# Peptides against a protein of PDB entry 4N7V, part 93

Target 1, 222 residues: chain A of PDB entry 4N7V
Amino acid sequence: TLRSITSPLVAHRLKPIRQKTKKAVVSILDSEEVCVELVKEYASQEYVKEVLQISSDGNTITIYYPNGGRGFPLADRPPSPTDNISRYSFDNLPEKYWRKYQYASRFVQLVRSKSPKITYFTRYAKCILMENSPGADFEVWFYDGVKIHKTEDFIQVIEKTGKSYTLKSESEVNSLKEEIKMYMDHANEGHRICLALESIISEEERKTRSAPFFPIIIGRKP

## One batch from the design tools (peptide; made by RFdiffusion4, then SolubleMPNN)

Design b2_p18_8_s3 (from b2_p18_8, 9 letters changed)
Fold by OpenDDE base, seed 3:
Structure b2_p18_8_s3 (fold): chain B 222 residues (1-222), chain A 18 residues (1-18)
Amino acid sequence: as target 1 above (222 residues)
Amino acid sequence: SLPEFPEEEETPEKVIKL
């Protein structure tokens, strides 16, 4: 099943973006829907042959073929659906489209990993919890120039000198110099606080059924 | 008139870089 290889993408709270590759253009729309335009070149002009439009919650996929599959000239936005429109639920998506959906999902996950959900200013650093899940990326920008980037898979450290390295195990973290451990301790505390705030704010958001509370900024830069 | 293209199901090769 598609569900065995990916979860429904989640594009809520993401800013609009349009990015082109050789064979595709991917967009997050103002509606928070995700569009994948499949592009072909002919006579030095690019044409959109197929569009996958995915709902913001990833559960509905609309597929259409501009000009009956003849293609529509590539523009600054996806072409409007007019010809050969098919609508699928996530669990009913034909296998031939799974790779394209997975492409859209990976793009959205990348955008989410770079989209601030919580920005928290401490005495020493700007902390940022990102939108991706599970295991959201967490960045700490210390005002003295040290940077720590935590992901589910690794921790990247950039020291004041510009020296950069990646830690992939607890043993490597434990072997850090004492000075770097102090930065790591502060980063971990900021991370804990952001996760706690995320939980509390999400619960209040659920209760009120209001406009999204995120992204949120806590504290002030010194 | 718009050119006609064969029905090729093309898939993107790589995830887009941000």
Scores: peptide ipSAE 0.024, ipTM 0.621, DockQ to the pose 0.043
Fold by OpenDDE base, seed 5:
Parts: structure tokens; sequence; C-alpha cells
Structure b2_p18_8_s3 (fold): chain B 222 residues (1-222), chain A 18 residues (1-18)
């Protein structure tokens, strides 16, 4: 099943963006819908042959073939749907579209990993918890130039000298120089705080049924 | 008139770095 490969994409709170590759253009719209435009070139002109329009919650996929499948000239936005539109739920999406959906999902995950959900200023650093899940990226920009980037898979450290390295295991983290451990400890504390705040704010958001609370900024730069 | 493209089941390339 598609669900065994990926979960429904989540584009909520993402800013509009349009990214072009050779074969596709992927967009997050103002509506927070995600569009994948499949592009073909003919006579030095790019045409959109197929569009997957995916709802912000990833659960509804609308597929259409501009100009009866002949293609529509590539523009600054997805072409308007034709009269021949197919609509699928995530679980009913035909297998032939799974790779395209996965492409959209990976794009959204990438955007989410770069989209601040919580910005937290400490005495020593700017901490940023990103929107991606599970295991949201967490960045710490120390005011003295040290950077720590935590992902689900690794921790990247950039020292004051510009020296960069990646840690992939607890043993490697434990082998850090004492000076770097101090930065790591601060980063971990900031991370804990951001996760705690994310939880309580999300719960309040649920209770109030208000507009999204995120992204938020906590504290101020000293 | 707009060209006609064969129905090739091509998937998009890898997500570009943002």
Amino acid sequence: as target 1 above (222 residues)
Amino acid sequence: SLPEFPEEEETPEKVIKL
C-alpha cells in the first residue's frame, strides 16, 4: 500500500514556494495545497502534461491532464484543471501515482525541515525547532559562531574555526571535547524546552480552536 | 495547436536542495 511507503503529506503552516526541476515543478500554494506539475519539453517549450494537486492534509489527490493530455505551457502557477479530473483519497490512489506522491511528500518534508515552528532565544543562542516530523530538526546558532544542527539521523557541529563534523552515535557524542560538550548541553536543554512548549501550545491550540499559534518566537536576542 | 505527448509514466527527479 501507499501507506506502507509514506504517510499523507502535511503542508499546514508552510509558506508558498515553487521549485522547478527538469521533469517537474512542485509548489506549495497559498491554500497550503501541494501541486506536482509533470513537465515535458517540446520544440524548446515546456508543457505541463499532468498535475497532481494534493490537499494540505495529504488525504485528497486531484489529478488532471491539461489540454486533454496534450499539455499546457508551463507558467508561474499550475494550469487550471480540465473537465477530466480524477479525485482520489490517499488510500485509493492508483499505484502508478505513488512515486509522484512520494516525490511531493519528500519535498514537503524537506520544506518542513527548514520551516521554523518555534524560535527560542537564549542567553547564548538562537534555537529553532522545525516543522518536520517525526523527529523535527533542531538548530542552535550560538552568538559566538558555533552551530549545532540536530536531525533524527545525526548531529552536525560547526565550531568557531569553521570545522564541521557529523555525529551519528552516542559514542561519538560522548567522545566530544569538553568545550563542545558545553555547547551540546545547552543545545539539548533548548531542544527539551522547545519540545515541551510545542506540546503545551499545541494542546492550547486544540482547545481554543483558534487560528494556528505557530510559528512562534520566544524570548529576544540579548 | 499545442503538441501531443505520449503517456510515459515518468516520475519526477529527486527533490532539489532548498
Scores: peptide ipSAE 0.029, ipTM 0.670, DockQ to the pose 0.043
Fold by OpenDDE base, seed 2:
Formats: C-alpha cells, structure tokens, sequence
Structure b2_p18_8_s3 (fold): chain B 222 residues (1-222), chain A 18 residues (1-18)
C-alpha cells in the first residue's frame, strides 16, 4: 500500500513556493494545496502534461491531464483542471501515481524542516523549532556566531572559527570540549522549552478550535 | 495548436533543494 512507503503529506501553515526541475514543477499554493506538474519539452517549449493536486492534509489527490493530454504551456502557476478529472483518496491512489506522490511528500517534508513553528529568543541565542515531524529540526543561532542544528538523525555544530562537524552518537556528544558543551547545554534547554510550549499550545489550539496559533515568537532579540 | 505527447514516463526521484 502507499501507506507502507509514505504518510499523507501535511502542508498546513506552509508558505506558497514553486520549485522547477527538469521534468517537474512542485508548488505549494496559497490554498496550502500541493501541485505536481509533470513537464515535457517539445520544440524548445515546456508543457505540462499531467497535474497531481493534493489537498493540504494529503488525503485527497486530484489528477488531470491539461488540454486532453496534449499538454498546456508551462506558466507561473498550475493550469486549471479540465472537465475530465480523477479524484482519489490517499488509500485508493493507483500505484502508477505513488512515486509522484512520494515526490510531493519529500518536497513538503523539506519545506517543513525549514519552516519555523516556534521561534524562541534567549539571552544568548535565537532558537527555532521547525514544522517537520516526527522529530522536528531544531536550530540554535548563538549571537557570538556558534550554530547548532539538531535533526532526528544528527547534531551539526559550527564553531566561532567556522569549524563544522557532525555528531551522530551520544558518545560523540559526551566527548565534546567543555566550551562546546556549554553551547550544547543551552541548545538542549532551548529545545526542551520549545517542545514543552509546542505541546501546551497545541492542546489549547485543539480546545479553542480557532485560527492556528502557530507560528509563534517567544521573547525578543536582545 | 498545442502538440500531442506520448504516454507519460514515471517521474524520477530528484534531489529537492530549497
């Protein structure tokens, strides 16, 4: 099943973006829907031959073939749906479209990993918890130039000198110089606070049934 | 008039850069 290889994409709260590649254009629309336009070149002109339009919650996929499958000239936005459209749920998506859905999903995941959900200013750093899940990216930008980037898979450190390295195990973290440990301790505290606030705010958001509370900014730049 | 295209090939996986 498609569910065995990917989860439904989640594009809520993402800003509009359009990324062109050689064979496809992927977009997040103002509506927070995701579009994959499949591009073919003919006589030095690019045409959109197929469009997958995916709902913001990833559960509905609308597929259409512009101009009866002849293609429509590539523009700054997806072409309008034709009269002959197919609509699928995530669990009923034909296998022939799974790779295209996965492409959209990976794109959305990347955008989410770069989209601030919580920004927290401390005395020493700007901390940012991102929108991706599970294990959201967490970035710490110290005002003295040190940077720490935590992901589910690794921790990247950039020192004042510009020296950069990646930590992949707890033993490597424990072997850090004392000076770097101080930055790591601060980063970890900021991370803990952001996760705690995310939980509390998400619960209040659920109860209130109001407009999204995220993204939020806590504190101010010194 | 717009050209007609053959059947669409599978979309290859590409490196996404933002």
Amino acid sequence: as target 1 above (222 residues)
Amino acid sequence: SLPEFPEEEETPEKVIKL
Scores: peptide ipSAE 0.025, ipTM 0.632, DockQ to the pose 0.042; fails the geometry check
Fold by OpenDDE base, seed 1:
Structure b2_p18_8_s3 (fold): chain B 222 residues (1-222), chain A 18 residues (1-18)
Amino acid sequence: as target 1 above (222 residues)
Amino acid sequence: SLPEFPEEEETPEKVIKL
């Protein structure tokens, strides 16, 4: 099943963006829908032959073939559906479209890992918890130039000198210089606070069922 | 009509900076 290889994509709160590759264009729209345009070149002109439009919650996929499959010239946005429209739920999506859906999902996950959900200013750093899940990326930008990027898989450190390295185990973290440990301790505290705030805010958001509370900014730059 | 689209599709290759 499609569910065995990917979960429904989640594009909520993401800003509009358009990324062109050789064979496809993927977009997040103002509506937070995700579009995959399949592109073919003919006579030095690019044409959109197929479009997958995916709902913001990833559960509905609308597929259409512009101009009855003749294609539509590539533009700054997906072509509007006119005819030959098919609509599927995530669990009913034909297997022939699974790779295209996975393409969209990977794109959305990448955008989420770079989209701030919580920005927290401490006395020493700008901390940012991202939208991706599980294990959201966490970035710390110290005002003195040190940077720490935490992911589910690794921690990247950029020192004041510009020296960069990646830590993949607790033993490597424990082997850090004392000065760097201080930055790591601060980053970890900022991360803890952001996760706590996320939990509290998400619960209030659930209760009120109003407009989204995220993204949020806590504090101000000194 | 345009030729049929190849089965092999790309993955997102560009690093997005937001």
Scores: peptide ipSAE 0.028, ipTM 0.617, DockQ to the pose 0.040

Design b2_p18_8_s4 (from b2_p18_8, 10 letters changed)
Fold by OpenDDE base, seed 5:
Structure b2_p18_8_s4 (fold): chain B 222 residues (1-222), chain A 18 residues (1-18)
Amino acid sequence: as target 1 above (222 residues)
Amino acid sequence: SLPEFPEEELVPEKKVVL
């Protein structure tokens, strides 16, 4: 099943973006829908041959073939659906589209990992919890130039000198210089606070059924 | 960096017509 290889993508709260590759263009629209445009080159011109338009919650996929399948010239936005439109639920998506959906999902997840959900200013750093899940990315930008980037898979450290390295185990974290451990401790505290705030705010959103509270900014640079 | 679309031959169901 498609569900065995990916979950429905979630594009809520993401800003519009358009990314062109050689064979496809992926977009997040103002509506927070996600479009994958499949591009074919013909006579030195690029044409959109197929479009997957995915709802913001990932559960509905609309597929169409622009210009009656003849293709539509690539533009700055997806072509509007006109004819030969198919609509699928996530669980009913034909297998031939799974790879394209997975691509969209990976793109959205990457964008989410770069999209601030909570920004928290401490005395020493700007902390940012991102939108991706599970295990949201967490960045700490210390005002003295040190940077720590935590992901589910690793921790990247950039020291004042510009020296950078990646840590992938607790052993490597424990082997850090004491001065770097201080930065890590501060980063971890900021992370804890952001996660706590996320939990509380998300619960309030659930209770009130109001407009999204995220993204939020807590505090200010001192 | 953003992920690249997987390399595949795009075989259109219908030939591009201008």
Scores: peptide ipSAE 0.031, ipTM 0.650, DockQ to the pose 0.128
Fold by OpenDDE base, seed 1:
Structure b2_p18_8_s4 (fold): chain B 222 residues (1-222), chain A 18 residues (1-18)
Amino acid sequence: as target 1 above (222 residues)
Amino acid sequence: SLPEFPEEELVPEKKVVL
């Protein structure tokens, strides 16, 4: 099943973006829908032959073939759906489209990993919890130039000297120099606070059913 | 009128850059 390969993508709260490659263009629209345009070149002109338009919650996929499959000239936005569109739920998406959906999902996940959900200013650093899930990326920019980037898979440290290294295990974290441990401790505290706030705010957002509360900024730069 | 293209499965590029 598609679900065994990927979860439905989530594009809520993401800003519009358009990325062109040789064979495809992927976009997040103002509507927070995600479009994959499949591109073919003919006589030095690029044409969109197929479009997958995915809902912001990833559960609905609309597929259409511009100009009856002949293609439509590539523009600054996806071509509008015309007649003879197909609409699928996530669980009913034909297998031939799974790779394209997975591509869209990976793109959205990457965008989410770079999209601030919570920005928290401490006395020493700017902390940012990102939108990706599970295990959201967490960045800490210390005002003295140290940077810590936490992901689900690793922790990257950039020291004041510009020395950079990656930690992939708890043992490596425990083996850090004392001066670096101080930065890590502060980063971890900021991370804990952001996660706690995310939980509280998300619950309140659910209760009120109002406009999205995120992204939020907590505190101010000293 | 736009030319007609044969049906071909296009594969998106695997690398995503932001």
Scores: peptide ipSAE 0.022, ipTM 0.591, DockQ to the pose 0.042
Fold by OpenDDE base, seed 2:
Structure b2_p18_8_s4 (fold): chain B 222 residues (1-222), chain A 18 residues (1-18)
Amino acid sequence: as target 1 above (222 residues)
Amino acid sequence: SLPEFPEEELVPEKKVVL
């Protein structure tokens, strides 16, 4: 099943974006829908041959072929659907479209990993919890130039000297110099606070059933 | 009309600015 290889994409709260590649254009629309335009080149002109339009919650996929499959010239936005439109739920999406859905999902996940959900200013750093899940990226930008980037898979450190390295285990973290451990401790505290606040705010958001509370900014740069 | 093209693998590229 598609569910065995990916979860429904989540584009909520993401800003509109359009990224062109050689073979496709992927967009997040103002509506927070995601569009994948499959692009082909003919006679030095690019044409959109197929469009997957995915709902913001990833659960509905609308597929159409511009100009009855003849293609539509690539423009600054997806072409409008015409007559031959297919609509699928996530669990009923034909296998031939799974790779394209996965492409959209990976793109959205990338955007989410760079989209602030919580920004928290401490005395020493700007901390940012991102939108991606599970295991959201967490960045700490110290005002003195040190940077720590935590992901589900690794921790990247950039020192004042510009020296950078990646840590992939607890043993490597424990082997850090004392001066770097101080930055790590601060980063970890900021991370804990952001995760706690995310939980609390999300619960309040659920209870109120109002407009999204995120993204949120806590504090200000000193 | 445009000719038919084979299916191709799609890989997301790193965005320059988000």
Scores: peptide ipSAE 0.028, ipTM 0.642, DockQ to the pose 0.039
Fold by OpenDDE base, seed 3:
Structure b2_p18_8_s4 (fold): chain B 222 residues (1-222), chain A 18 residues (1-18)
Amino acid sequence: as target 1 above (222 residues)
Amino acid sequence: SLPEFPEEELVPEKKVVL
């Protein structure tokens, strides 16, 4: 099943973006829907032959073929769905579209990993918890120039000298110099605080059923 | 009039740039 290889994409709270490649254009719309436009070149002109429009919660996929499948000239936005429209739920999406859905999902996950959900200013650093899940990216920008980027898979450290390295195991983290451990300890504390605040704010958001509370900024640079 | 193209299964590129 599609669910065995990916979960429904989640584009809520993401800002509009449009990325063109040779074979496709992927967009997050103002509506927070995600569009994949499949592009073909003919006679020095690019045409959109197929569009996958995915709902913000990833559960509904609308597929259409512009100009009866002949293609529509590539523009600055997806063509309107007018011809050969099909609608699928996530669990009923035909297998032939799974790779295209995965492409959209990977794009959204990348955008989410770079989209601030919580920005928290400490005495020493700007901390940022990102929108991706599970295991949201966490970035710490120390005011003295040290940078720490935590992901589910690794920790990247950039020292004051510009020296950069990646840690992939607990043993490597434990082998850090004492000075760097101090930065790591502060980063970890900021991370814990952001996760706690995320939980509390999400619960209040659920109770109020109002406009999204995120993204938020807590504190200010000293 | 818009040109007509043969039906083909297009595959998106793997590279994503933000």
Scores: peptide ipSAE 0.021, ipTM 0.595, DockQ to the pose 0.042

## One batch from the design tools (peptide; made by RFdiffusion4, then SolubleMPNN)

Design b2_p19_1_s1 (from b2_p19_1, 5 letters changed)
Fold by OpenDDE base, seed 5:
Structure b2_p19_1_s1 (fold): chain B 222 residues (1-222), chain A 19 residues (1-19)
Amino acid sequence: as target 1 above (222 residues)
Amino acid sequence: MLDEELEKELERFAEEEEL
């Protein structure tokens, strides 16, 4: 099943964006829907032959073929759906569209990992908890030039000198220079605080059932 | 929002998925 490969994508709170690759254009619309435009080149012109429009919660997929399948010239936005529109639920999506859905999902995951959910300014750094889940990316930009990027899979450190390295195990973290450990300690504290605030705010959102509280900025840059 | 690394990652994925 598709669900065994990926979960429904979640594009809530993401800003509109459009990214072109060789074979496709993927975008997040103002409506927070996600569109995959399949692109073909003919006579030095790019045409959109197929469009998958996915709801913000990932559960509804609308598929259409511009100009009756002849294609529509690639533009700055997806072509409007006309006739011969098919609508599927996530669990009823035909297998032939699974790869395209996965492409959309991957795109959304990447965008989420770059989308601030909580920005927290400390005395020493700008901390950012991103929108991706589970295991949201967490970035710490120290004002002195040190950067720490935490993901579910690794921790990347960029030192003042520009030296960069990736840590993939606790042993590697424990082997860090003492000076870097100080930065790591601060980053971890900021991370803890952001996660705690995320939990509290999310609970309040659930109770209030109002407009989303995220993204949020806490503190100010010194 | 998208940086060069993100663009490259997206391109790689597109190639791997044989879109």
Scores: peptide ipSAE 0.117, ipTM 0.802, DockQ to the pose 0.432
Fold by OpenDDE base, seed 2:
Structure b2_p19_1_s1 (fold): chain B 222 residues (1-222), chain A 19 residues (1-19)
Amino acid sequence: as target 1 above (222 residues)
Amino acid sequence: MLDEELEKELERFAEEEEL
């Protein structure tokens, strides 16, 4: 099943964006829907041959073929659906569309990993917890130039000198120079705080059922 | 737009998934 490969994508709170590749253009719309435009080139002109429009919660997929399947010239936005529209639920999506859905999902995951959910200014750094889940990315930009980027898979460090390296195990983290460990300790504390705040704010958001509380900014740069 | 690294990753994914 599609569900065994990926979960429904979640595009809530994401800003509109359009990203072009050779084979496709993927967009997050103002409505927070996600569109995948499949692109073909004929006589040095690009045409949209197929569009998958996915709801913000990932559960509804609308598929259409612009200009009766002949294609519509690629523009700065997806072509409007007209005729021959198919609508599917996530669990009823035909297998032939699964890879295209996965592409949309991957794009959304990447955008979420770059979308601030909580920005927290400390005495020493700008900390940012991102929207992706589980294991949200966490970035720390120290005011002196050091940067730490934590993901579910690794920790990237950029030192004052510009030296950059990636840590993939606890052993590697423990082998850091003492001066770098101090930055890591601060990053970890900021991370803990952001996760705690996320939990508290999310609970209040659930109770109120009002407009989204996120993204949120806490503190200010000194 | 996304940064250059994300663009490259999306391109690779599109190629690997045979879109």
Scores: peptide ipSAE 0.115, ipTM 0.802, DockQ to the pose 0.377
Fold by OpenDDE base, seed 1:
Structure b2_p19_1_s1 (fold): chain B 222 residues (1-222), chain A 19 residues (1-19)
Amino acid sequence: as target 1 above (222 residues)
Amino acid sequence: MLDEELEKELERFAEEEEL
């Protein structure tokens, strides 16, 4: 099943974006829907031959073939639905569209990993908890140029000199220079605070049933 | 949010998945 290889994509709170690749253009719309435009090139012109429009919660997929399947010239936004429109639920999506859905899902996950959910300014750094889940990315941009990027899988450090390295185990973290450990300690504290705030804010958001509270900014750059 | 990393990753995925 499609569910066995990916979960429904979640595009809530993501800003509109349009990204072109060789075979497709993928977009997040103002409506937070996700569109995959399948692109073919003929006579040095790119045409959209197929469009998958996916709801913000990933559960509804609308598929259509612009211009009766002849294709529509690639533009700055997806072409409007015309002929041969089909609607599917996530669990009822034909297998022939699974790869395209996975592409959309991967896009959304990548965008989420780069979308601030909580921005927290400390005395020394700008801390950012991202929208991806589980294990949201966490970035710390120290004002002196040091950067720490935490993911579920690793920690990347960029030192003042520009030296970059990746840590994948506690042992490697423990082997850091004392100077870098100080940055890591600060990053970890910022991370803890952001996670705590996320929990508190999410609970209040659930209770109020209002517009999303996120993204949120705590403090300001000194 | 558009950066080279995102573009490369999406392109790689598209190629691997044979879209």
Scores: peptide ipSAE 0.117, ipTM 0.803, DockQ to the pose 0.436
Fold by OpenDDE base, seed 4:
Structure b2_p19_1_s1 (fold): chain B 222 residues (1-222), chain A 19 residues (1-19)
Amino acid sequence: as target 1 above (222 residues)
Amino acid sequence: MLDEELEKELERFAEEEEL
């Protein structure tokens, strides 16, 4: 099943964006829906032959073929849905569309990894917890130029000198220079705080049933 | 928001998925 491969994409709180690739254009709309436009080139012109429009919660997929399948010239936004559209739930999506959905999902996940959910200014750094899940990316931009980027899979460090390296195990983290460990300790503390606040705020958001609380900014740059 | 690395990753993914 599709669910065994990926979960429904979640585009809530994401800003509109449009990214073109060779074969497709993927967009997050103002409505937070996600569109995958399948692009074909003919006579040096790009045409949209197929569109998958996915709801913000990923559960509904609307598929249409612009201009009766003849294609619509690629523009700065997806072509409007035609009268002949197919609508599927996530679990009923035909297999032939799974890879296209996965592409949309991957795009959304990448965008989420670049979308601040919590920005937290400390005395020494700007900390950012991103929207992606599980294991949201966490970036720490120290005001002196050091950067630490934590993902579910690795930790990337950029030192003042510009030296960059990736840590993939605890042993590697433990082998860091003492000066770098200080940055790591601060980053970890900031991360802990952001995660704690995320939990608390999310709970309050649930209780309040108001507009989204995120993204939030805590503190200000010194 | 999106950098060159992200764009390249999307391209690679698109190619791998045979869109």
Scores: peptide ipSAE 0.115, ipTM 0.803, DockQ to the pose 0.399

